Peptides against a protein of PDB entry 3HUF. Designs and how they scored, part 170

Target 1, 320 residues: chain A of PDB entry 3HUF
Amino acid sequence: MWIIEAEGDILKGKSRILFPGTYIVGRNVSDDSSHIQVISKSISKRHARFTILTPSEKDYFTGGPCEFEVKDLDTKFGTKVNEKVVGQNGDSYKEKDLKIQLGKCPFTINAYWRSMCIQFDNPEMLSQWASNLNLLGIPTGLRDSDATTHFVMNRQAGSSITVGTMYAFLKKTVIIDDSYLQYLSTVKESVIEDASLMPDALECFKNIIKNNDQFPSSPEDCINSLEGFSCAMLNTSSESHHLLELLGLRISTFMSLGDIDKELISKTDFVVLNNAVYDSEKISFPEGIFCLTIEQLWKIIIERNSRELISKEIERLKYA

## One batch from the design tools (peptide; made by RFdiffusion4, then SolubleMPNN)

Design b2_p23_1_s3 (from b2_p23_1, 8 letters changed)
Fold by OpenDDE base, seed 2:
Structure b2_p23_1_s3 (fold): chain B 320 residues (1-320), chain A 23 residues (1-23)
Amino acid sequence: as target 1 above (320 residues)
Amino acid sequence: SPYVPRPLKELDLPYEEPPEPEK
C-alpha cells in the first residue's frame, strides 16, 4: 500500500493510506476518498493530481509498488518528484520512495510503499478475493511468488493441510484465513478514519496455529530437522521440492517408478510419492524401499522425535 | 480519506519485509 506523510504539519501530522484511485491535492480541498488537503500558503488551491494504479501481474512476483502517477494542474510553480520537475502531461513512478514537492512549499510530501502480497493456495479463493484486494493496492496470485507476505488457508474443518500451506508455514509467511480477508474487504471504508482497525494478521496466524494440531509450534522445529537424510522424489510440485529442501534433505528427482533401481535405492533413505501414485502402487513397492507421501512425511516432521521416527522406519525396511 | 492519526509505522501491520531476494 502507498502511505503518505509530510513534515511541517502540511498533512496535519497524519499519515494517510492511498488506495488505487485518483486524488486532487491542494490547499483548498476537503479530505475525502478523492482529495488530499495540504496546509501550506506556498501551494495552489488545486495543485496536483495523484493517480495510483491497481497492482500489475509483475507486482505480485516482485513485491513492487502500484504505479504512482503525478500531474501538475497547470500551477505557477509546478510540481517536483525526487527533485525532478513533473512533465506537463504528468509522469509515472515505480520507485518505493517519492519526495513530492508542491510549488515553493519548503516541506515535501513523502510517499513510501509498504508491501503486502497475498498468495492463494486455491484458485477459486483467488477468483473470489483478487478484485477486492487489488482495489486495496494488494497484489494477489497463486503458489509461484517469492514476494509473498501472506498466504490464504481455506478453513476446511477436518481436512489435512496442503503442501502449499506447509511450505508457507516453513518459509515464515503469515498464514491467514477467510475471516481475515472478510475484514480486509471492510478496511477500505473503516481505515479511512482509523487505521488501528486493521486486523492483526499475526493474531489470525497465531489463532490458526493454536487451534490446529497439524502445525508445529514454530517453523524452526521443522527447518533442517531431516539434515543428513536423502530422498528421491516423484512427480511433485515445485513447492514440494522447496519444502523438502527446507527440511534439509538431499533430493534426487526421478520421472517414473521404473527409475527406482538398485542404484537409486542405495543412494536414498526414502522415496516421496504423490498421493495418486502412492495409493495405486502401495502393494507393489520395491523390497527394501521406504515410500511415503508428503502428507505422511509432514505428520512425522511435526513430532518432536522426527529423526528417530524416520530412522526406525528406515531400519525396519533395511533389515526386513 | 484514510487519515491514520498514528504514524503508520506504529500500526503493527504485520509487515515483515519479504526477505531480500538473496543475490
Scores: peptide ipSAE 0.000, ipTM 0.286, DockQ to the pose 0.025; fails the geometry check
Fold by OpenDDE base, seed 3:
Structure b2_p23_1_s3 (fold): chain B 320 residues (1-320), chain A 23 residues (1-23)
Amino acid sequence: as target 1 above (320 residues)
Amino acid sequence: SPYVPRPLKELDLPYEEPPEPEK
């Protein structure tokens, strides 16, 4: 989201979120969804127009800002952004930090980009929320991204958490739910005057973790918890690979169960399979190797004695 | 006194402190 603040009390000491939309900036406008009042004798009654674009798909992957357009409204002394005079037709900016000087005002409006990118675990929830979140200047998507700051977990009562949720947790992404999204949708008007009224996502996250026994107390409890163990996995998803890597596992990949030879078995403590392969009556598991799903592995790693539990399961099959 | 922007209260997103206003 774009946030503006200013020196010399020209914004009345308030920080303001600029959602996608158009704003008239000047001395003689009233603060509302389309106007920003700036208190200075050196600023024109109507001085500039700010236009914030909706996020692009690229912004979801890069964490880049919504495009920020500035136009001077034919003022005597113009408008500058980052010490550069705004062109007659207006200029567009993709920098994360903008120092906006209105005319001869000695104080600048500082616009800064606060990155918020929301990943969804399922396409149905994305379809439901994407439009509203994009209108808040929040990029949204389904795919893993290094720019993701938040992850939406679907509250299905009695369902196990997904691999996506597990990975998001270990990546220290703030896990949120539909209740937080609903709250975000209601704050748009309240945060016009005070950006500090934005709801705290960590409070939502803390409540999710506290109320769900499928989560460990902290990502740090699981990160590298299986260091020294080795696994083989079917090359199904990069997310599953990254999850296992965050557990500290040495990972070997294979394309089919038939590719698991005696050499691989000798170097591998267990095999991680997807549910479809694990549940398939048509597939013979390699002899003498512990096979489990990611969900079964997760149930072990959230336990305090995860290393001992894994060791016992490995021993049970090696000496059987 | 240079108005130090009040840190947006601990909104959980990494707040980069705005650069100190040039004196």
Scores: peptide ipSAE 0.000, ipTM 0.281, DockQ to the pose 0.033
Fold by OpenDDE base, seed 1:
Structure b2_p23_1_s3 (fold): chain B 320 residues (1-320), chain A 23 residues (1-23)
Amino acid sequence: as target 1 above (320 residues)
Amino acid sequence: SPYVPRPLKELDLPYEEPPEPEK
């Protein structure tokens, strides 16, 4: 989201979030959803127009800002952004930091981009929330992204957490739920006056972790917890691969169980399967190999003695 | 609201940049 602040009390000492939309900026406007009052004798009554675009799909992957358009409203002394005069037709900016000078005002409006990118685990929830979140200047998507800051957990009572949720947790993404999204959608009015009134996603996250026994106390309890073990991974998602890497596993990837020869069996501690393959092949597992699902592995990894539990299970099956 | 508003500045998730892959 874009945040503006200014020196010399020209914004009344307030920090303001700018959502996608159009704003008239000037001395003689009242603060609302489409106006920014700036208190200076050196600025015009109506001085500039700011237009913030909705996020692009690219912004979800890059964490880049919503495009910020600035137009001078035919003022005597113009408008500058980053010491450059705004063109007659206006200029568009993709920089994360904008120093906006209105006319000869000695104080600047400082605009900075705060990245918030929300990944959804469920396409139905994305379809429900994407439009509203995009209107907040929040990029949304289903695919993993290095720019992802938040991950939406689907609240299904009594369901196991998904691989996406497990991976989001281990990569230290803030896990949120539908209740946070509901709250986030209502804050538009309150943050006009004070950007500090943004809802605390970390409080939501803490409550999710505290109330769900499928989460460890911290990601650090699980990261590299299986260092030194080797696994073979069959027919898993990209998130599954990255999850296993974050556990510190040495990973070999295969297309089928038939690709696992006796030499590889000797070097592999266990095989990780998706649920469909595990259920179908349960009777045909290679002798002397410990096979499990990611969900079964997760149930072990969240235990404090995960290494001991896995070691015992590997030993049990090597002698079976 | 089930959530307490906090200053945006405190929502600086320490995005620990994933360690650059050692070249």
Scores: peptide ipSAE 0.000, ipTM 0.311, DockQ to the pose 0.039
Fold by OpenDDE base, seed 5:
Structure b2_p23_1_s3 (fold): chain B 320 residues (1-320), chain A 23 residues (1-23)
Amino acid sequence: as target 1 above (320 residues)
Amino acid sequence: SPYVPRPLKELDLPYEEPPEPEK
C-alpha cells in the first residue's frame, strides 16, 4: 500500500495510507477519504490531485506499487516529484519512493510503497475478496509469485493443509485467514489519520501456527531436512516440485506410473503422488517402491526426527 | 535456483515521528 509521511509537521505528525482513489491535496481541505490536508502557508488551498490506481496483474508478480498519478491544480509554483516538475497534464509514477514538493514548501511529502501481495489457495475465496483487497491497493492472485507476502489459508477444521499452504509456509510467506481479511475490510476509515492502525498480519500468523499442529515451529526446521534423499514424482504440479526442492530432495520426474522402471527404483528412495493417483493406483504399486502422498510426507516432515522416520520406512520396504 | 525467501523486511512501519519543525 502507499503510505505518506511528511517533514515539518505539514501532515500534523501523522502517517496516512493512500488506498486506490483520488485525493485533493491542499491547505484548505479537510482530511477524509478524498482529501489530504497539508499545513503550510506556501501551499495552495487546493494544490494537487493524487490518483492511485488499483493494482495491475503485473504488480502481483513484481510486487510493484500501484500507479501513482500526480497533477498540479494550476498553482503558481507548481508541484515537483523527485525534484522533477510535474507536467501540465499530470505525471504517473511507478517508483516505490516519491518525494513530493508542493510549491515553495520547504518540507516534502514522502510517499513510500509498502509491499503487500496476497496469494489465495482457493479460487472461491479469491473471487470473494479480490475486489475489496484491490480497493485497498493490494494485488491478489492464485499463482505462485516471488512477490507474495501473504497467503490465505482456508480454515477448514479437521482437514489437512494444502500443498499451497505447505509451500507458502516454507517460503516464509505470512499465512493469514478469512478473519484477517475481514479485519482489513474495517480499517479503511480508521487509517486515514493513523497508518499504524493497520492490523498485524504477523500476529494472525502466529495464532494460526500456534493453534494448528500441522505446522512445524519454523520453516527452518523443514528446509533441507531431507537432504541426501531422492524421490520421484509425477510432473503434475510446479508447487509440489518446488516444495520437494525446499525439503532438499533430489527429484526425478515421470509422466506415468508405467515409466517407473528398475533404474528409477534403484536411485529413488520413495515416490511422491497426489491423493487422486495414490488412491486410484494403490493396488498396482510396483513391489519394492515406497509410495506416499505429499500430505503423508508432510506429516513426517513436521516431526523432529523426520530423517530417522523416513530412513526407517525406506529400510522396511527394501527388506520386505 | 532454490527460492531464497527475501527476508520480510521488518513490517515494522517505522512510525518515525517527523522531526519537530525548527522554530
Scores: peptide ipSAE 0.000, ipTM 0.302, DockQ to the pose 0.043

Design b2_p23_1_s4 (from b2_p23_1, 8 letters changed)
Fold by OpenDDE base, seed 5:
Structure b2_p23_1_s4 (fold): chain B 320 residues (1-320), chain A 23 residues (1-23)
Amino acid sequence: as target 1 above (320 residues)
Amino acid sequence: SPYVPKPLKELDLPYEEPPEPLK
């Protein structure tokens, strides 16, 4: 989201969040959802218009800012952004840092982008929340992204965590829930005058981990915990592959269970399957192969003795 | 209950920008 600050008390010593929308900026406006008061004798009564666009799909993958448009309102001394005079029709900016000079004011408004990108685990929750979050200047999506800062877990009591949630955890993404999203949606009105406070997503995350035994204490407890082991998996999910890589596994991929030959079995310690394939194909598993689901693997890796547990299972099945 | 709000300046996001590729 965009945050503005300024020197010389021209913003009354306050920071303000700018959500997507249009703002009239000037000396003789009152702070509200569409106006920014700037206290300087060198600034026009109505000096500039700021327009912040909603996030693009690209912004979700890059963590880039919402597009920031600046227009001068036909002032005597104009408006500058990053030392460049704003054009007569206005200019648009995608830089993460903007120094906005209004007329001859000796102090600049500093606008900076704080990245917040929310990944959703399921399309239903994305469909429910995306519009509201985009109106907060928050990019949203389903796909994995290096720019992802937060991951929405669905609060289904008693269900196993998804592969997406497992991967988000190991990637050190802040896991949040619907209660956090609800609270985040309410802040739009409270931060109009002063953006001093935001919802604490890290507290939400800590509470999720503390209250769910399916999470280890830290990602570091699981990262490379299976180093030296090898597995095979169906080439179906990028997130599953990346999850297994973060565990330190050597991974072989195959297209079907029929591709699992004696050579592959000799080179792999176990085969990782999704639940649907595991349940449907269990009776057709080749002899001497150890097959498990990602959820079964997760139950092993969250234990402190994960290496010993997996070794015992491999041995049990090789000698069975 | 809504989570306790934290000051904007104290919000640490886990996302570190990937280092710009050295030109």
Scores: peptide ipSAE 0.000, ipTM 0.329, DockQ to the pose 0.037
Fold by OpenDDE base, seed 3:
Order: C-alpha cells, then sequence, then structure tokens
Structure b2_p23_1_s4 (fold): chain B 320 residues (1-320), chain A 23 residues (1-23)
C-alpha cells in the first residue's frame, strides 16, 4: 500500500494510506476518500492530483508498487517528484519512494510503498476477494511468489492442510484466513485519517497456529529437520519441491516409478508421491522403498521425534 | 474481534523506513 507522510505539520503530523483512486491535493480541500489537505501557505488551494492505479498481475510477482500518477493542477510553481518537475500532462511513477514537493513548500510529502501481496490457496477464495483487495492496492494471486507477504488458508480443505499452506508456513509467510480478509475490508475508512491503524495479521496467524494441531510451534522446528535424508519426488509441483528443500532433503525428481532403479533405491531413503499416484500405484511400488504422500510426510515432520519416526519406517522396509 | 488493530510500523512485515526528513 502507498503511505504518505510529510515533514513539519503540513499533513498535521499524520500518516495516511492511499488506496487506488484519485486524490485532489491542496491547501483548501477537506480530508476525505478523494482529497488530501496540505497545510502550507506556499501550496495552492488545489495543487496536485494523485492517482493510484490498482495493482497489476506483475506487481504480485515483483512486490512493486501500484502505479502512482502525479499531475500538477496548473499551479504557479508546479510540482516536483524526486527533484524532477512533473510534466504538463502528469507523470507516472513506479519507484517505491517518492519525495513530492508542492510548489515552493519547504517541506516534502514522502510517499513510500509498503508491500502487501496476498497469495490464495484456493481459486474460489481468490475469485471472491481479489477485486476488494485490489481496490486496497493489494496484489493477489494463486502462484507462489517471493513477493508474497500473506497466505490465505483454505478452511474447506477437510481434515488436512494443503501443500501450499505447509510451504507458506515454512517460508514464514503470514498465514491468514477469511475472517482476517473480512476485517481488513472494514478498515478502509478508518485508515484515511490514521495510516498507522491496520489489523494485526500476526494475531490472526497466531490464532490459526494455536487452534490447529496440524501446525508445528514454529517454522524453525521443521526447517532442515530432515537434513541428511534423501528422497525421490515423483510428479509433484515445484512448490512441493521447494517444501522438501526447506526440510533439508536431498531431492531426486522423477516422472515415473519406472525411473527408480536398484541403485537409486539404495541411495534414496523414501519416495514422495502425490495423492493420486499414491492411491493408484500402491500395488506397483518398488520393493524395499518407503513411499508416502506429502501429507503423510507432514504428519511425521510436525512430531518432535520426526527423524526417529522416519528412520524407523525406512528400517522397517529395508529389512522387509 | 480476535484481531487487534496495530500500527503498521509495528507489524512484522517488510518495512522500508520513510526517507529521512530533509534538514
Amino acid sequence: as target 1 above (320 residues)
Amino acid sequence: SPYVPKPLKELDLPYEEPPEPLK
């Protein structure tokens, strides 16, 4: 989200969130959803127009800012952004930090981008919330991204958390739910006057973890917990691969169970399968290898003795 | 609400400090 602050008292010592939309900036406007009052004798009654665009799909992957357009409203002394005079037709900015000088005002408005990118685990939830979140200047998507700050857990995912949720947790992404999104949607009016006030996503996260026994106490309990073990990963997503890497596993990727020879079996501790392959190929598994799903692996990893449990299952099948 | 409003600066999110005021 874009946040504005200013030097001196020109913004009355307040920070303000600028959501996507158009704002008239000037001395004689009243603060509301479309106006920003700036207190200076050096500023025109109506001085500039700020227009913040909704996030692009690219912004979800980059964590880049919503496009910030500045137009001078034909003022005597113009408007500058980052010491550059704004062009006659206005200019658009994608920099994360904007120093906006209105006319000869000795104090600048500082606009800075605070990244918030929400990944969804479920396309139906994305479809429900994306429009509203985009109107808050929050990029949304389904795919994993290094720019993601929050992850929406799917509550309808039956008795087990998804691979996406597992990976989001290990990546230390703030896991949230629909109740947080509902709350976030209500704050739009309150943060006009005080940008400091946001719902605490960490409180939502803590509550999710506390109330769900499928989560370990911390990501650190699981990260590298399986260091020294090796697995073969068959026909799983890139997200599944990255999840297994975060566990400290050595990973070999295969397209078919037929790609697993005796030499590989001797060097591989277990095989990770997706649910569909596990259920369909259960009879066709190579002899002497421990095959499990990611969900089954997760149930072992969340236990305090995960290494002992894995070792025991490996031994059981090597001596079978 | 189980969710407490918190100052943005106190959220454990990637925060770039505002640029220093021009002296």
Scores: peptide ipSAE 0.000, ipTM 0.321, DockQ to the pose 0.072
Fold by OpenDDE base, seed 2:
Structure b2_p23_1_s4 (fold): chain B 320 residues (1-320), chain A 23 residues (1-23)
Amino acid sequence: as target 1 above (320 residues)
Amino acid sequence: SPYVPKPLKELDLPYEEPPEPLK
């Protein structure tokens, strides 16, 4: 999201969030959803127009800012951004930091980008929330992104957490739920005057972890917890692979259960399967192979003695 | 008491069907 602040009390000492939309900036406007009052004798009554675009698909993957357009409203002394005069037709900016000078005002409006990118666990919730979140200047998507700051978990009481949720937790993404998204939808008007009224997602995350025994106390309890073990994995989701890497596992990939030969067995401590393959093949697992699902592996990893538990199961199958 | 994990064979894991791709 874009945040503006200024020196010399020209913004009345307030920090303001600018959502996607158009703003008339000047001395003789009243602060609202489409106006920014700036208090200076050197600023025109109506001085500039700011236009913030909705996030692009690219912004979800890069964490880049919503495009910021500035137009001077034919003022006597013009408008500058980063010491450059704004062109007659207006200019567009993708920099994360903007110093906006209105006319001869000695104080600048400082605009800075606060990155927030929300990944969704399922397409239904994305479809429900994406439009509203984009109107807050928040890029959204389903795919894993290095720019992801928040992850939406669906509250299903009594269901196992998904692989996406497990991976989001281990990569230290702030896990949120629908209650946080509902709260975000209500603050749009209140944060116009005070950007500090933006809800803290970390409180939501702490409440999720506290109330769900499927989460460890911290990601650090699980990261590299299986260092020194090796697994084979059916070529499934990239998230599953990255999850196993974060556990410190050496990973071999195979395309089908028929590719599990004596060589692969000799190199691996256990085989990780998806639920569908595990359930269908449970009776036909080769002797001496420890097969489990990611969810079964997760249940072991959240235990304090995870390494001992896995070692005992490997030994049991080697001597069986 | 340290939770002794049930044998993996006895872990009733709820199978979540992958959401159908929106056509």
Scores: peptide ipSAE 0.000, ipTM 0.248, DockQ to the pose 0.010
Fold by OpenDDE base, seed 4:
Structure b2_p23_1_s4 (fold): chain B 320 residues (1-320), chain A 23 residues (1-23)
Amino acid sequence: as target 1 above (320 residues)
Amino acid sequence: SPYVPKPLKELDLPYEEPPEPLK
């Protein structure tokens, strides 16, 4: 989200969230959803127009800011952004930090980008929420991204948590739910008046973890918990690979079960399969190999004695 | 280090209420 602050009380000591939209900035405007009052004798009645665009798809992957357009409203002394005079037709900015000088005002408006990118675990929820969240200046998507700050858990009653949720947890992404999204959709007007009314996503996350026995107490309980073990992985998502890496596993990749030779077997403690392959290939598993799904692995990892449990299963199947 | 997203509370957006319009 874009946040503005200013020096010398020209914004009345306040910071303000700027959602995507158009704002008239000046001395003689009233603060509302489309106006920003700036208190200075050096500022024109209507001085500048700020236009914040909705997030781009690229912004989701980069965590970059919504595009920030500034236009001077034909003022006597113009407008500057980052010490550069704004062009006659206006200029657009993608920098995360903007110092906006209105005319000869000795104090600047400081705009800064606070990154918030929401990953969704399923396309249906993304389709439902993306428009509303984009109107808050929040990039949204389905794919894993290093820029993701929040992850929307798919709540299906009685189902195991998804690989996406497991990975989001281990990489310390704030897991949220539909209740948090509902709240975010309603605060748009109230947060214009008090940005402290932004709901605590960390509280939502704590409540999700507390109420779901499929989560360990912390990511730290699982990170590197399987250090020293080796696995082979068949045709899994990039998220699955990164999940296994975060567990401290040595990972070998193969394209088919037929590629599992005696050498790979000798170096591998277990094989990780997706659910579809696991269910279809149960009869064709190589002898002496421990094959499991990521969901089965997760159930072991969340246990306090995960290393002992895995060791016992490896021994049971290597010597069977 | 995994990027720990700073909690939204660190978006202490000091939204101070607009002071009443100076009459």
Scores: peptide ipSAE 0.000, ipTM 0.292, DockQ to the pose 0.067; fails the geometry check

